# Ledger of designs, part 45: peptides against a protein of PDB entry 6GMG

Target 1, 331 residues: chain A of PDB entry 6GMG
Amino acid sequence: DSDDRVTPPAEPLDRMPDPYRPSYGRAETVVNNYIRKWQQVYSHRDGRKQQMTEEQREWLSYGCVGVTWVNSGQYPTNRLAFASFDEDRFKNELKNGRPRSGETRAEFEGRVAKESFDEEKGFQRAREVASVMNRALENAHDESAYLDNLKKELANGNDALRNEDARSPFYSALRNTPSFKERNGGNHDPSRMKAVIYSKHFWSGQDRSSSADKRKYGDPDAFRPAPGTGLVDMSRDRNIPRSPTSPGEGFVNFDYGWFGAQTEADADKTVWTHGNHYHAPNGSLGAMHVYESKFRNWSEGYSDFDRGAYVITFIPKSWNTAPDKVKQGWP

## One batch from the design tools (peptide; aimed at target 1 G63 C64 H277)

Design b2_p13_8_s4 (made by RFdiffusion4, then SolubleMPNN; from b2_p13_8, 5 letters changed)
Fold by OpenDDE base, seed 5:
Structure b2_p13_8_s4 (fold): chain B 331 residues (1-331), chain A 13 residues (1-13)
Amino acid sequence: as target 1 above (331 residues)
Amino acid sequence: PEVGPQAEPPPGY
């Protein structure tokens, strides 16, 4: 029950973290200790450490989404999402493949669709687009200059995103970012902003008017990227979990992982920060834990989810929530 | 805003 959620207490600004626990390629800690690390490493505004505010601690307490929320400065809107889908693999496997022993046709089709997404290529596409956006931001002092730069960059790269409508989330993303308009943020100056990335895992079979099979085993046609752009229409993502396939089975609504703006070229070496659940130290779930996972550990996801998206948003360059290098764990 | 519970990572993940 979300009613058991508690805001973690304030941590002294000078309090150093305790060591993280290594677990299967991840580093794990309790939320209070992550706040300590965050204050030492990620809290900086204009080079000055800050104590995590009560509001930020409240955001963090929401679990996996809370980690992305506190680091991005806004609740995820997921409007500018990318993925990669191998249509030829999907068609060939449906044609030449067969259900496994005990696998239904709907389960087979859902599995084949899930396996036809390439998480690494989806992540690479988001990084490519974020790089283009960052170049467009660098010397732009108003939104008009940013949009002009962006169109030029896309034209130079012959990128299909150049054909997007002016009302597309791609072109509106910056103006729709609260921190862009804040006096102590972007102050309406694009050159003060940078593109950042987070990932969302979710279920494809969210349409309650669809077949029970799609809700249980996935909708093979849902949340596919548009050809050429890689854009995913996230408008139908309503945080609805997978339907149980057996009695007593339950699935969670989503997972969020924070990447930020790491410059590590090897995807496998990138670090993704995420939480296990909302903070309920006096409830059945217990205290929230924070994980710092390598890309392999993040991208594998759970059986709860059959879709992954890589989302672009923006933060002020003065924030240190998205550094070029992220060290896994502590020390 | 919605809360996001996650399952514990399975062994090996």
Scores: peptide ipSAE 0.047, ipTM 0.768, DockQ to the pose 0.122
OpenDDE base, seeds 1, 2, 3, 4: peptide ipSAE 0.037, 0.033, 0.033, 0.033; ipTM 0.758, 0.744, 0.744, 0.742

## One batch from the design tools (peptide; aimed at target 1 G275 H277)

Design b2_p14_3 (made by RFdiffusion4)
Pose (drawn by RFdiffusion4):
Structure b2_p14_3 (pose): chain A 331 residues (1-331), chain P 14 residues (1-14)
Amino acid sequence: as target 1 above (331 residues)
Amino acid sequence: SSPSTSPYSLNYSN
């Protein structure tokens, strides 16, 4: 009867996954089967396949956060985040539009703020920034050389990110990555690391001392990207879900999608990996399923979330959780 | 932040 979270059992390294295919842009498989796929194409350490450890299987079983947790080796902090927001469209549609049949002004403002975000440009911005970071750490063998290389390209590119504080989440992103300091990971050598990207969908109205309207319909001023840099201050994100509008209406508080470091230029052809909920095959929600969605399927989101953030973190180059290519389903 | 579980699930329908 227990809807308790259980850890999926260990899968032998030779066990191949059951086949599955995408349907209309998304593929899914039970977590036990995804572990088999992950061990075949994502588990490599210096080219050597590995079994998903008990710890990794435990992380993965938590739901959508599990895929990102496993692939990055750290519970996501969302410290370095980017998004795109059309300020002009937002200001114009507020002073020119009107609420639709059956909207409070608070609901109208909340929706317009939501629709003013552009998740394609937001992902595109994180893409170009991660590329600058990777070029900065290519031949840099200490952090100082990495930061010098990073600032040099940002200044020459006239990127407002050059003026970020030395201790900001941007410039401190590499040094604050646990695997960067680990002797078996980056060993304080930026050339052994790689920038990767994952995404978080979440709710804007997370201030418990704010009006109910913002908790039910969103806070338009919350989680907007700074101009020039596109940085999103994620410090006030507390994993608080959207408040219900009627009794019995339940919302999920957040969703994580793993992109990695795919080379595909078509943002619409990129694949994003995420789970539906925690693993509980003997319980109410059932077994966890891992979903592999095209970008547009991922960025479609749900009414639960009115905000999207594209996050940059680092993993060691010796890993294979962020390959150049990601294929939906199996084979 | 720390991990937790939810009584709810997302329906990743097509």

Design b2_p14_3_s1 (made by RFdiffusion4, then SolubleMPNN; from b2_p14_3, 6 letters changed)
Fold by OpenDDE base, seed 1:
Structure b2_p14_3_s1 (fold): chain B 331 residues (1-331), chain A 14 residues (1-14)
Amino acid sequence: as target 1 above (331 residues)
Amino acid sequence: SEPFTSPVKLDYSV
């Protein structure tokens, strides 16, 4: 019941966070305490600490998507998404593998498809592309210069992305970023922007015209990355959850995790920030909690989802919502 | 795997 959502109150700018609670390799806190941490660590504009605005607190109140929303400055559009899929593994497992006891053929195929995605390789591809984009941004003072730099970088690396259409989300992502156009943001200057990454978990079997089996157990052919580029067509993602396989079973629609622009080379040491649900302190769900998870904890996902995508967007360099180093928890 | 709390998620349009 979305009517129970409440915007968290403002926190004093100088209020220090309470210690986070460790939980199975994650650091956990209530949303109000995350606001305190955010103001101390991530709120800076041009090096100046800022109080989280009412608008930002409202965005945050939406849960996991709210964490990505407040830190990226816009609701996720998910247009520039990457993944990695092992086609040979998939084919071999289908050919030589067998359904488990009590597992249907459709369930087997859906599971094998899910297991054929490599979350680490998908994440690394997104980081690689973000790095290329950042190099293209560095000395570009207009969009034309950025695009020219980007094409040159891709050509030098013999990257298949160089063959994408000019209207592709890959090339249009910067111009479609609101903060790029803002006077106190990018001010139409690419060199004032940087690429950032977040992740989305979702269900593959979203086509209502497909078989019930695909909706229940996954669509093995849906949301695969294009060969060479790693791009995932997200146009069919409509936030439709997995269909129940038994009476009373229910699944959630998505999960979002914020990475930003951490420079830690070891994927296992990267920190992902996400929320459990929308903030409903007086409702059945209770107060929103924020988690800071290691990549291992994030990439495990839930049975609700059989796809993971790593998405690139942009923020102004003047924002500190995507620092090079993220520390898990508090202090 | 460790028991994590399952997320309950909403789109901003809901």
Scores: peptide ipSAE 0.046, ipTM 0.749, DockQ to the pose 0.104
OpenDDE base, seeds 2, 3, 4, 5: peptide ipSAE 0.030, 0.029, 0.030, 0.029; ipTM 0.708, 0.715, 0.696, 0.698

Design b2_p14_3_s2 (made by RFdiffusion4, then SolubleMPNN; from b2_p14_3, 6 letters changed)
Fold by OpenDDE base, seed 2:
Structure b2_p14_3_s2 (fold): chain B 331 residues (1-331), chain A 14 residues (1-14)
Amino acid sequence: as target 1 above (331 residues)
Amino acid sequence: DEPFTSPYKLDYSV
């Protein structure tokens, strides 16, 4: 029960983390120990370590979303989301494939749709766009300059995003970032900001007016990226979990993974930080654990989800929550 | 590979 959520206690600023536990390509630790790591590695503001504030610890306590929340500085809005979907594969499999033994038609279609998403290409697209944005930010001292730079970059690359409406999340994302407006953040100076990436796993079959089959097995048409841009309309994502397919079955509403701004070119070597559930040390769920997973482990996801999106937001360059290099685990 | 347990449903703020 959500009522069991507890804010983790403060950790001394200089307290070093205990070693993480390796587990099948992931590194795992309890949330309190992650706070220790965070303070040593990611807490820096203008080069100075900071103790995780009570507010930040409260954000973190929400679980997987809390990891992204504390590192991005805002609750994920998921407005600027990217994915990659192989339409040809999808159509071909639907046409030439057939349900497996015991698989319903709806289950087949949902599975085929899920399998038609390419997580690596989706991630790559987000990284590409983030790179373009970062170039546009670099020497822009007002939003107008940023937008002009962005349009120029897109034009030079013949990127379909250049055709997006001015009101699109793509163009409005920076101005809608609270830390951009903060005096100690961007202070309305785009050159003080950088693009960062996180990922969300969620269920496609969220439309309550749709068939039960879509809610159980996925909506093959939902949350597809727009051709050319890769943008996913996330407006219909209401954190509704997959419907049970059998008695006693239950699914989780979402998962979030924090990537930040790692420069590792090999996707498989990138580290994704996420939590298992909200912190409930005195409840049935127990203490929150934080995982640092390689891309393969992250992108694999769970049966709870049939969609993955890679979302761009912004943080001040003065923050160290999105360093160029992330080391998995501790030490 | 050994499967990981799915994350538990999280609180969220909209």
Scores: peptide ipSAE 0.039, ipTM 0.749, DockQ to the pose 0.115
OpenDDE base, seeds 1, 3, 4, 5: peptide ipSAE 0.031, 0.032, 0.031, 0.032; ipTM 0.718, 0.724, 0.720, 0.710; seeds 4, 5 fail the geometry check

Design b2_p14_3_s3 (made by RFdiffusion4, then SolubleMPNN; from b2_p14_3, 5 letters changed)
Fold by OpenDDE base, seed 3:
Structure b2_p14_3_s3 (fold): chain B 331 residues (1-331), chain A 14 residues (1-14)
Amino acid sequence: as target 1 above (331 residues)
Amino acid sequence: SEPFTSPYALDYSV
């Protein structure tokens, strides 16, 4: 229960972080030290460092989602999500493969479905779309201009997203971003905004009306990307964790990783920032830790999750929470 | 939507 959650204290603006420690290919630190790094590196508004506000520290204290929350400026809505699924691989493996020793049919099908997702291709699709959006934003000073630019870009690339309707999360994402409407944010000027990316890991078997097997081992048909667009319908994601397969087993509801707008072309070299749990320094869970992981570490995920989505949202260009380069750890 | 916390600790060292 979140009753033990505590908001981390304020850190002096000029306090430098302590060194991060390596943790199996990741850089790790306690949340208080991440705040120090954040203030030095990511806090800048219009080029000026900012102390992390009490509100921001409270957001951060929620754990993995808190990292994305602080850096994106809003609680994740996950409406504009992308993934890549190999349908041919899935069908072939179901037809020609067989359950492992001791594996049930449902477990086999769930595993095969999970393995048919390509995290790297999903990430690349999101980056591709973010790039298109950024081009559409560049010289657009109102939403109408942005939408027109976006449609033109999609048409030029023969992208299936051009067929989405005006009510699609794809076209409504910008207008639904609070920071876009803020006077000191986008001020309703698309050219002041940029697309950013985060990732969510979650469980496919969330339908309580489905079979117990799907809740335990995954729903092979759930949360697949639409062909051509790569869009995932996230409307049925209600943060419901995997059902236990044995007594005493428990699973986490989700994991979030912040990428932002890194320009590193090699996916394997990109850095993903995430937290382990809500901050409970006086509770059983202990203090929150923040991790900066390479893509291979992030995309591997956990057995708690069988889906990974890459989500696009927007932040003001004046924010430095999504720089071109992210350095792993400190110093 | 209401913010959710991660109810369990994720061990990223594993």
Scores: peptide ipSAE 0.033, ipTM 0.730, DockQ to the pose 0.778
OpenDDE base, seeds 1, 2, 4, 5: peptide ipSAE 0.031, 0.032, 0.033, 0.033; ipTM 0.722, 0.728, 0.728, 0.729

Design b2_p14_3_s4 (made by RFdiffusion4, then SolubleMPNN; from b2_p14_3, 5 letters changed)
Fold by OpenDDE base, seed 3:
Structure b2_p14_3_s4 (fold): chain B 331 residues (1-331), chain A 14 residues (1-14)
Amino acid sequence: as target 1 above (331 residues)
Amino acid sequence: GSPFTSPYKLDYSV
């Protein structure tokens, strides 16, 4: 019950974190200790450490989404999402493959669809687009200049995104970012902003009007990226979890992982920060834990989810929530 | 549910 959620208490600004604990290849800590790390490493505004505000602590307390929320400065809207789907693989496996023993046709098709997504290529596409956006942001002092730069960059690369409608999430993402409009943020100056990336895991079978099989085993046709652009229409993602396949089975609605703007070229060495659940120290779920995972650990996901999207948003360059280098754990 | 409702526990140990 969300009623058990508690806002973590404030941590002194100069309090150093306790060491993180290893957890199946991840670095793990309790939420309060993450706040300590965050204040030491990620809290900087204009080069000055900041205590995590009550509002930020409240955002963080929401679990996995809270980590992305506090670092991006806004609740994820997921409008500018990318993925990679191998259509040929999907078709070939459907044609030539066979259901496993005990696997229904619907389960087989859902599994094949899930396996036809390439998380690494999806992530790479998002990074590519973020790089283009960052170049377009550079030296652009108004939105018009940014958009012009963006179109030029896309044209130079012969990128299919150049054909997107002006009203698309791709072109509207910056203007729809609250921190862009804030006086102490972007102040309507694109050159003060940078593109950042987070990832969402979710279930494809969210259409309540669809078959029960799709809700249980996935909708093979849902949330596929558009050819050429890699854009995923996230409008139908309503945080609906997978339907149980057996009595007593339950699934969670989503998972979020924060990447930011790491410059590490090797995807496998990138660090993804995420939480396990909302903070309920006095409830059945217990205290929230924060994990810093390598890409392999993040991208594997859970059986709860059959889709992964990599989302671009923006933060002010003056924020240190998305540094070039992220160190896993503490110290 | 509300888009602001937190997910239940994800077991990262599995």
Scores: peptide ipSAE 0.029, ipTM 0.713, DockQ to the pose 0.594
OpenDDE base, seeds 1, 2, 4, 5: peptide ipSAE 0.029, 0.028, 0.028, 0.029; ipTM 0.709, 0.710, 0.708, 0.707; seed 1 fails the geometry check

Design b2_p14_4 (made by RFdiffusion4)
Pose (drawn by RFdiffusion4):
Structure b2_p14_4 (pose): chain A 331 residues (1-331), chain P 14 residues (1-14)
Amino acid sequence: as target 1 above (331 residues)
Amino acid sequence: SPTEAEMKQTGNLF
């Protein structure tokens, strides 16, 4: 009867996954089966396949956060985040539009702010920034050389990110990555690391001391990207879900999708890996399922979330959790 | 650090 979280059992390294295919842009499989796929195509350490450890299986069993947790080796901090927001569209649709049949002005403002974000450009911005970071760390063998290389390209590219504080989440992203300092990971050598990207969907109205309207319909001024850099201050994100509008209405607080470092130029052809909920096959929600969605399927989101952030972190190059290509389903 | 309740996904979007 218990809807307790259980850890999926260990899968032998030779066990192949059951086949599955995408339908209308999304593929899903039970977590036990995804572990088999992950061990075949994502588990490599210096090209050697590995069994998903007990710890990794435990992380994965938490739901959507589990895929990103496992692939990055760290619970997501969301410290370095990017998004795109059309300020002109937002200001224009506020002073020219009107609420629709059955909207409070708080609901109208909340929706317009939501629709003003552009998740394709937001992902595109994180893409170009991660590319600059990877070029900066290619031949840099200490952090100082990495930061010099990073600032040099940003200045020459006239990127407002060059003016970020030395201790900002941007410039401190590499040094604050635990695997960067680990002897078996980056060993303080930026050339042994790689920038990767995952996404977080979340709610904007997370201030518990704010009006109910913002908790139910969103805070338009919250989690907007800074101009020029596109950085999103995630420090006030506390994993607080959207408040219900009527009794019995439940919302999920956040969703994480793993992109990695795919080389596909078509943002619509990129695959994003995420789970539906925690693993509980003997309970109410049932077993965890891992979803592999095309970008548009992922960026469609849900009414639970009115904000999207594309996050950059680092993993060692010796890993294979962010390969150049990601295939939906199996084989 | 996050608590178990803050880390575990207790809802389903699908």

Design b2_p14_4_s1 (made by RFdiffusion4, then SolubleMPNN; from b2_p14_4, 9 letters changed)
Fold by OpenDDE base, seed 5:
Structure b2_p14_4_s1 (fold): chain B 331 residues (1-331), chain A 14 residues (1-14)
Amino acid sequence: as target 1 above (331 residues)
Amino acid sequence: SLSDDEILQKGSLY
């Protein structure tokens, strides 16, 4: 299976992309053509276009996670994740709602939990936090200054994140970012970095010690955001897919969508870049395709997943992988 | 290092 994965070939730096194809409100293209677009639009380092390296092409070949990987510069760690969960709705629906005809109790509870997450609010929380971080980064020339700025910003906003431990993913995220330490990256200067966002869809029922029902229909209590902060403990996410509910049924382990640092205020107009699967042009899955989707198309997810998290990481400002504006498709 | 099983998207969503 993994043996079918192939690294896409290099594309000439000056090769222009072919037009993307519309697909269910998305813009879609084959991975090789995305590389062409990436080189024209996103490859810039310190204002200069770059050919996607072999290493980057290899990262990209892993599918949806590859899109986030190549644009963030590191494999997603998912440590700084946010979501929004309506506890009152959940409790009310469990108390007053009833399973649908043919729906098991476990299926009902899993569905209600899934529906109690608000993707838009989760995304907005991540954007809010990213904005705070960016303000803290702007004039900080060492980590200490960044952390001091961050604490001040949080205090001013009466944000519960101010109470997080110094070793929490929230405060440690910058120092744990490889590109922050790189000479051609942040060079240990926070002001050279910016916060970026990606999203992960995954399955809640990953605990092998839990009931089969939770693995099939979801764990209603898993991967909920902490009150006040919106932080999701992702430590138990092991990329385990949903268990089949019928013979022959199979589910995908995860989906990743790259947002970056778009400034579009309307969530519905934001563009999310993601891949369908790893690149296997000679295998059963076929060539990898890259999609640029609007938020609605991204956030709707699939039955494979019952959780969505919005994750913050950092990239150097000199990279153009997270521009203020993303245009869907080509031209 | 991450295994392929850990990082591969093992299906087609589209």
Scores: peptide ipSAE 0.044, ipTM 0.784, DockQ to the pose 0.875
OpenDDE base, seeds 1, 2, 3, 4: peptide ipSAE 0.044, 0.044, 0.044, 0.036; ipTM 0.782, 0.784, 0.782, 0.758

Design b2_p14_4_s2 (made by RFdiffusion4, then SolubleMPNN; from b2_p14_4, 10 letters changed)
Fold by OpenDDE base, seed 3:
Structure b2_p14_4_s2 (fold): chain B 331 residues (1-331), chain A 14 residues (1-14)
Amino acid sequence: as target 1 above (331 residues)
Amino acid sequence: PLSDEEILQKGSLY
């Protein structure tokens, strides 16, 4: 019950975190302790540590999305999303493969579609685009200069994104970022901003007008990336969970993982920060826990989800919520 | 604007 959600209390600015504990290859801690780490490591504005505000603590209390929310500075809009889908693999498996024992045709098709997404390639595409954007931001002191730089970079790389409409989320993402417009943020200066990445896991079968099979086993045609660009139309993602396949079964609406702007070239060594559920210390779910997972742990996902998207947004360079290096756990 | 029910993570994955 959403009524059980509680905002974690303030933590003293100079309080050091307790050690994280291992949890199935991840580093795990309770949300209160994550706040302590966040204040020591990620809270810096213009090089100065900040206590997590009540507003930020409230955002964080919403669970996995709260981690991304606090670190990105806004609730995820998911407008600039990337993925990688192997169409040839999908077609081949549908043609030459067969359902497993006890697997329905719809279940088979949904599974094959899920398996045709490549999480690593999707992540790499997002990193590639973020890099292009960062180059375009570097010396741009107004939006016009940024857009011109971006188009030039894309042209030089023969990137299909150069053909996107001017109203596309790709080109409008920066100006639609609240922190870009803030006086103490970007102050409308692109060179004060940097691209960052988070990931969302969600269910493809969200169309209530579609078949029950699609809602239960996935919609094989939904949320595929556009060829060439890798862009995913997220407009139909309404945080609707997978439909139960059996009585008593229930699924979670989404999962979010924060990557930021890590420079680690090996995808397998990158760290993803996420939460398990909203903070309900006095409720049935209990206290929120925060996990710092390697890419293999994050990208594996859960049966609740059959889609993964890698989303680009922007934060001020003066924020330390997206450092070049992220250390897993504490100390 | 999103309601709490729409934006909160409603389950435990761990």
Scores: peptide ipSAE 0.050, ipTM 0.790, DockQ to the pose 0.880
OpenDDE base, seeds 1, 2, 4, 5: peptide ipSAE 0.034, 0.047, 0.033, 0.052; ipTM 0.734, 0.787, 0.726, 0.793; seed 5 fails the geometry check

Design b2_p14_4_s3 (made by RFdiffusion4, then SolubleMPNN; from b2_p14_4, 6 letters changed)
Fold by OpenDDE base, seed 2:
Structure b2_p14_4_s3 (fold): chain B 331 residues (1-331), chain A 14 residues (1-14)
Amino acid sequence: as target 1 above (331 residues)
Amino acid sequence: SLSEEEILQKGNLF
């Protein structure tokens, strides 16, 4: 029950974190200890560390999404999402492949679709686009200048995103970012903002009007990236979990991983921060734990999900929630 | 808009 969610208490600003513990190649800690780390490492505004506010602690308590929420400054809208899908592989496997023993046709198609997504290429695409955006932001002091720069960059690279209209999430993302408009944020100055990345894992079979098979085994046609751009239409994502395939089975509704703006070129060395569930220290789920995972651990995902997207949003450069280097664990 | 329940991570992944 969502009623057992609790906001973690405030942590003293100067309280140092306890050591993280390894967990299946990840660094793990309880949410309260993550708050301590966050205050020491990520809380800085204009170079000054800040205590995590009650509001931010409340956001964080929502689980994995809370990690992205507190670091991005807003609840994820997922409008500017990227993925990579190998259409040829998908078609070939459907044509030449056969269901495994005991596997239904729907299960086979769902599995093949899931396997046709490339998380690394999706991440790479998002990083590429974020880099283009950051270049466009750098010398732009109003939105018009930003958009002009962006169009020029895209034209130079012959990027299909140049064909997106002005109302596209691609072009409207900055103006729709609350922190861009805030006086202590971007103050309507694009050059004060930077692009950041987070990832969402979710279930494709969310259409309640579709077949039960799609809800159980996935919708092979849902949430595919557009050719050329890599953009994923996330409008139909309503945080609906996978339907049980057997009695007593249950699935998690989503997973969010925070990347930010790390400059590490090797994807395998990038660190993704996420949570296991909402904070319920007095409930059956227990205290929320925060994980810092390498890309391999993050991108592996769970059987709960058959889609992954890499989403771009913006934060003020004055925030330190997205540093160029992220260290896994503590110390 | 999503409800509070809808925006909460439900279940345990670990």
Scores: peptide ipSAE 0.440, ipTM 0.928, DockQ to the pose 0.835
OpenDDE base, seeds 1, 3, 4, 5: peptide ipSAE 0.430, 0.412, 0.434, 0.044; ipTM 0.926, 0.919, 0.927, 0.791

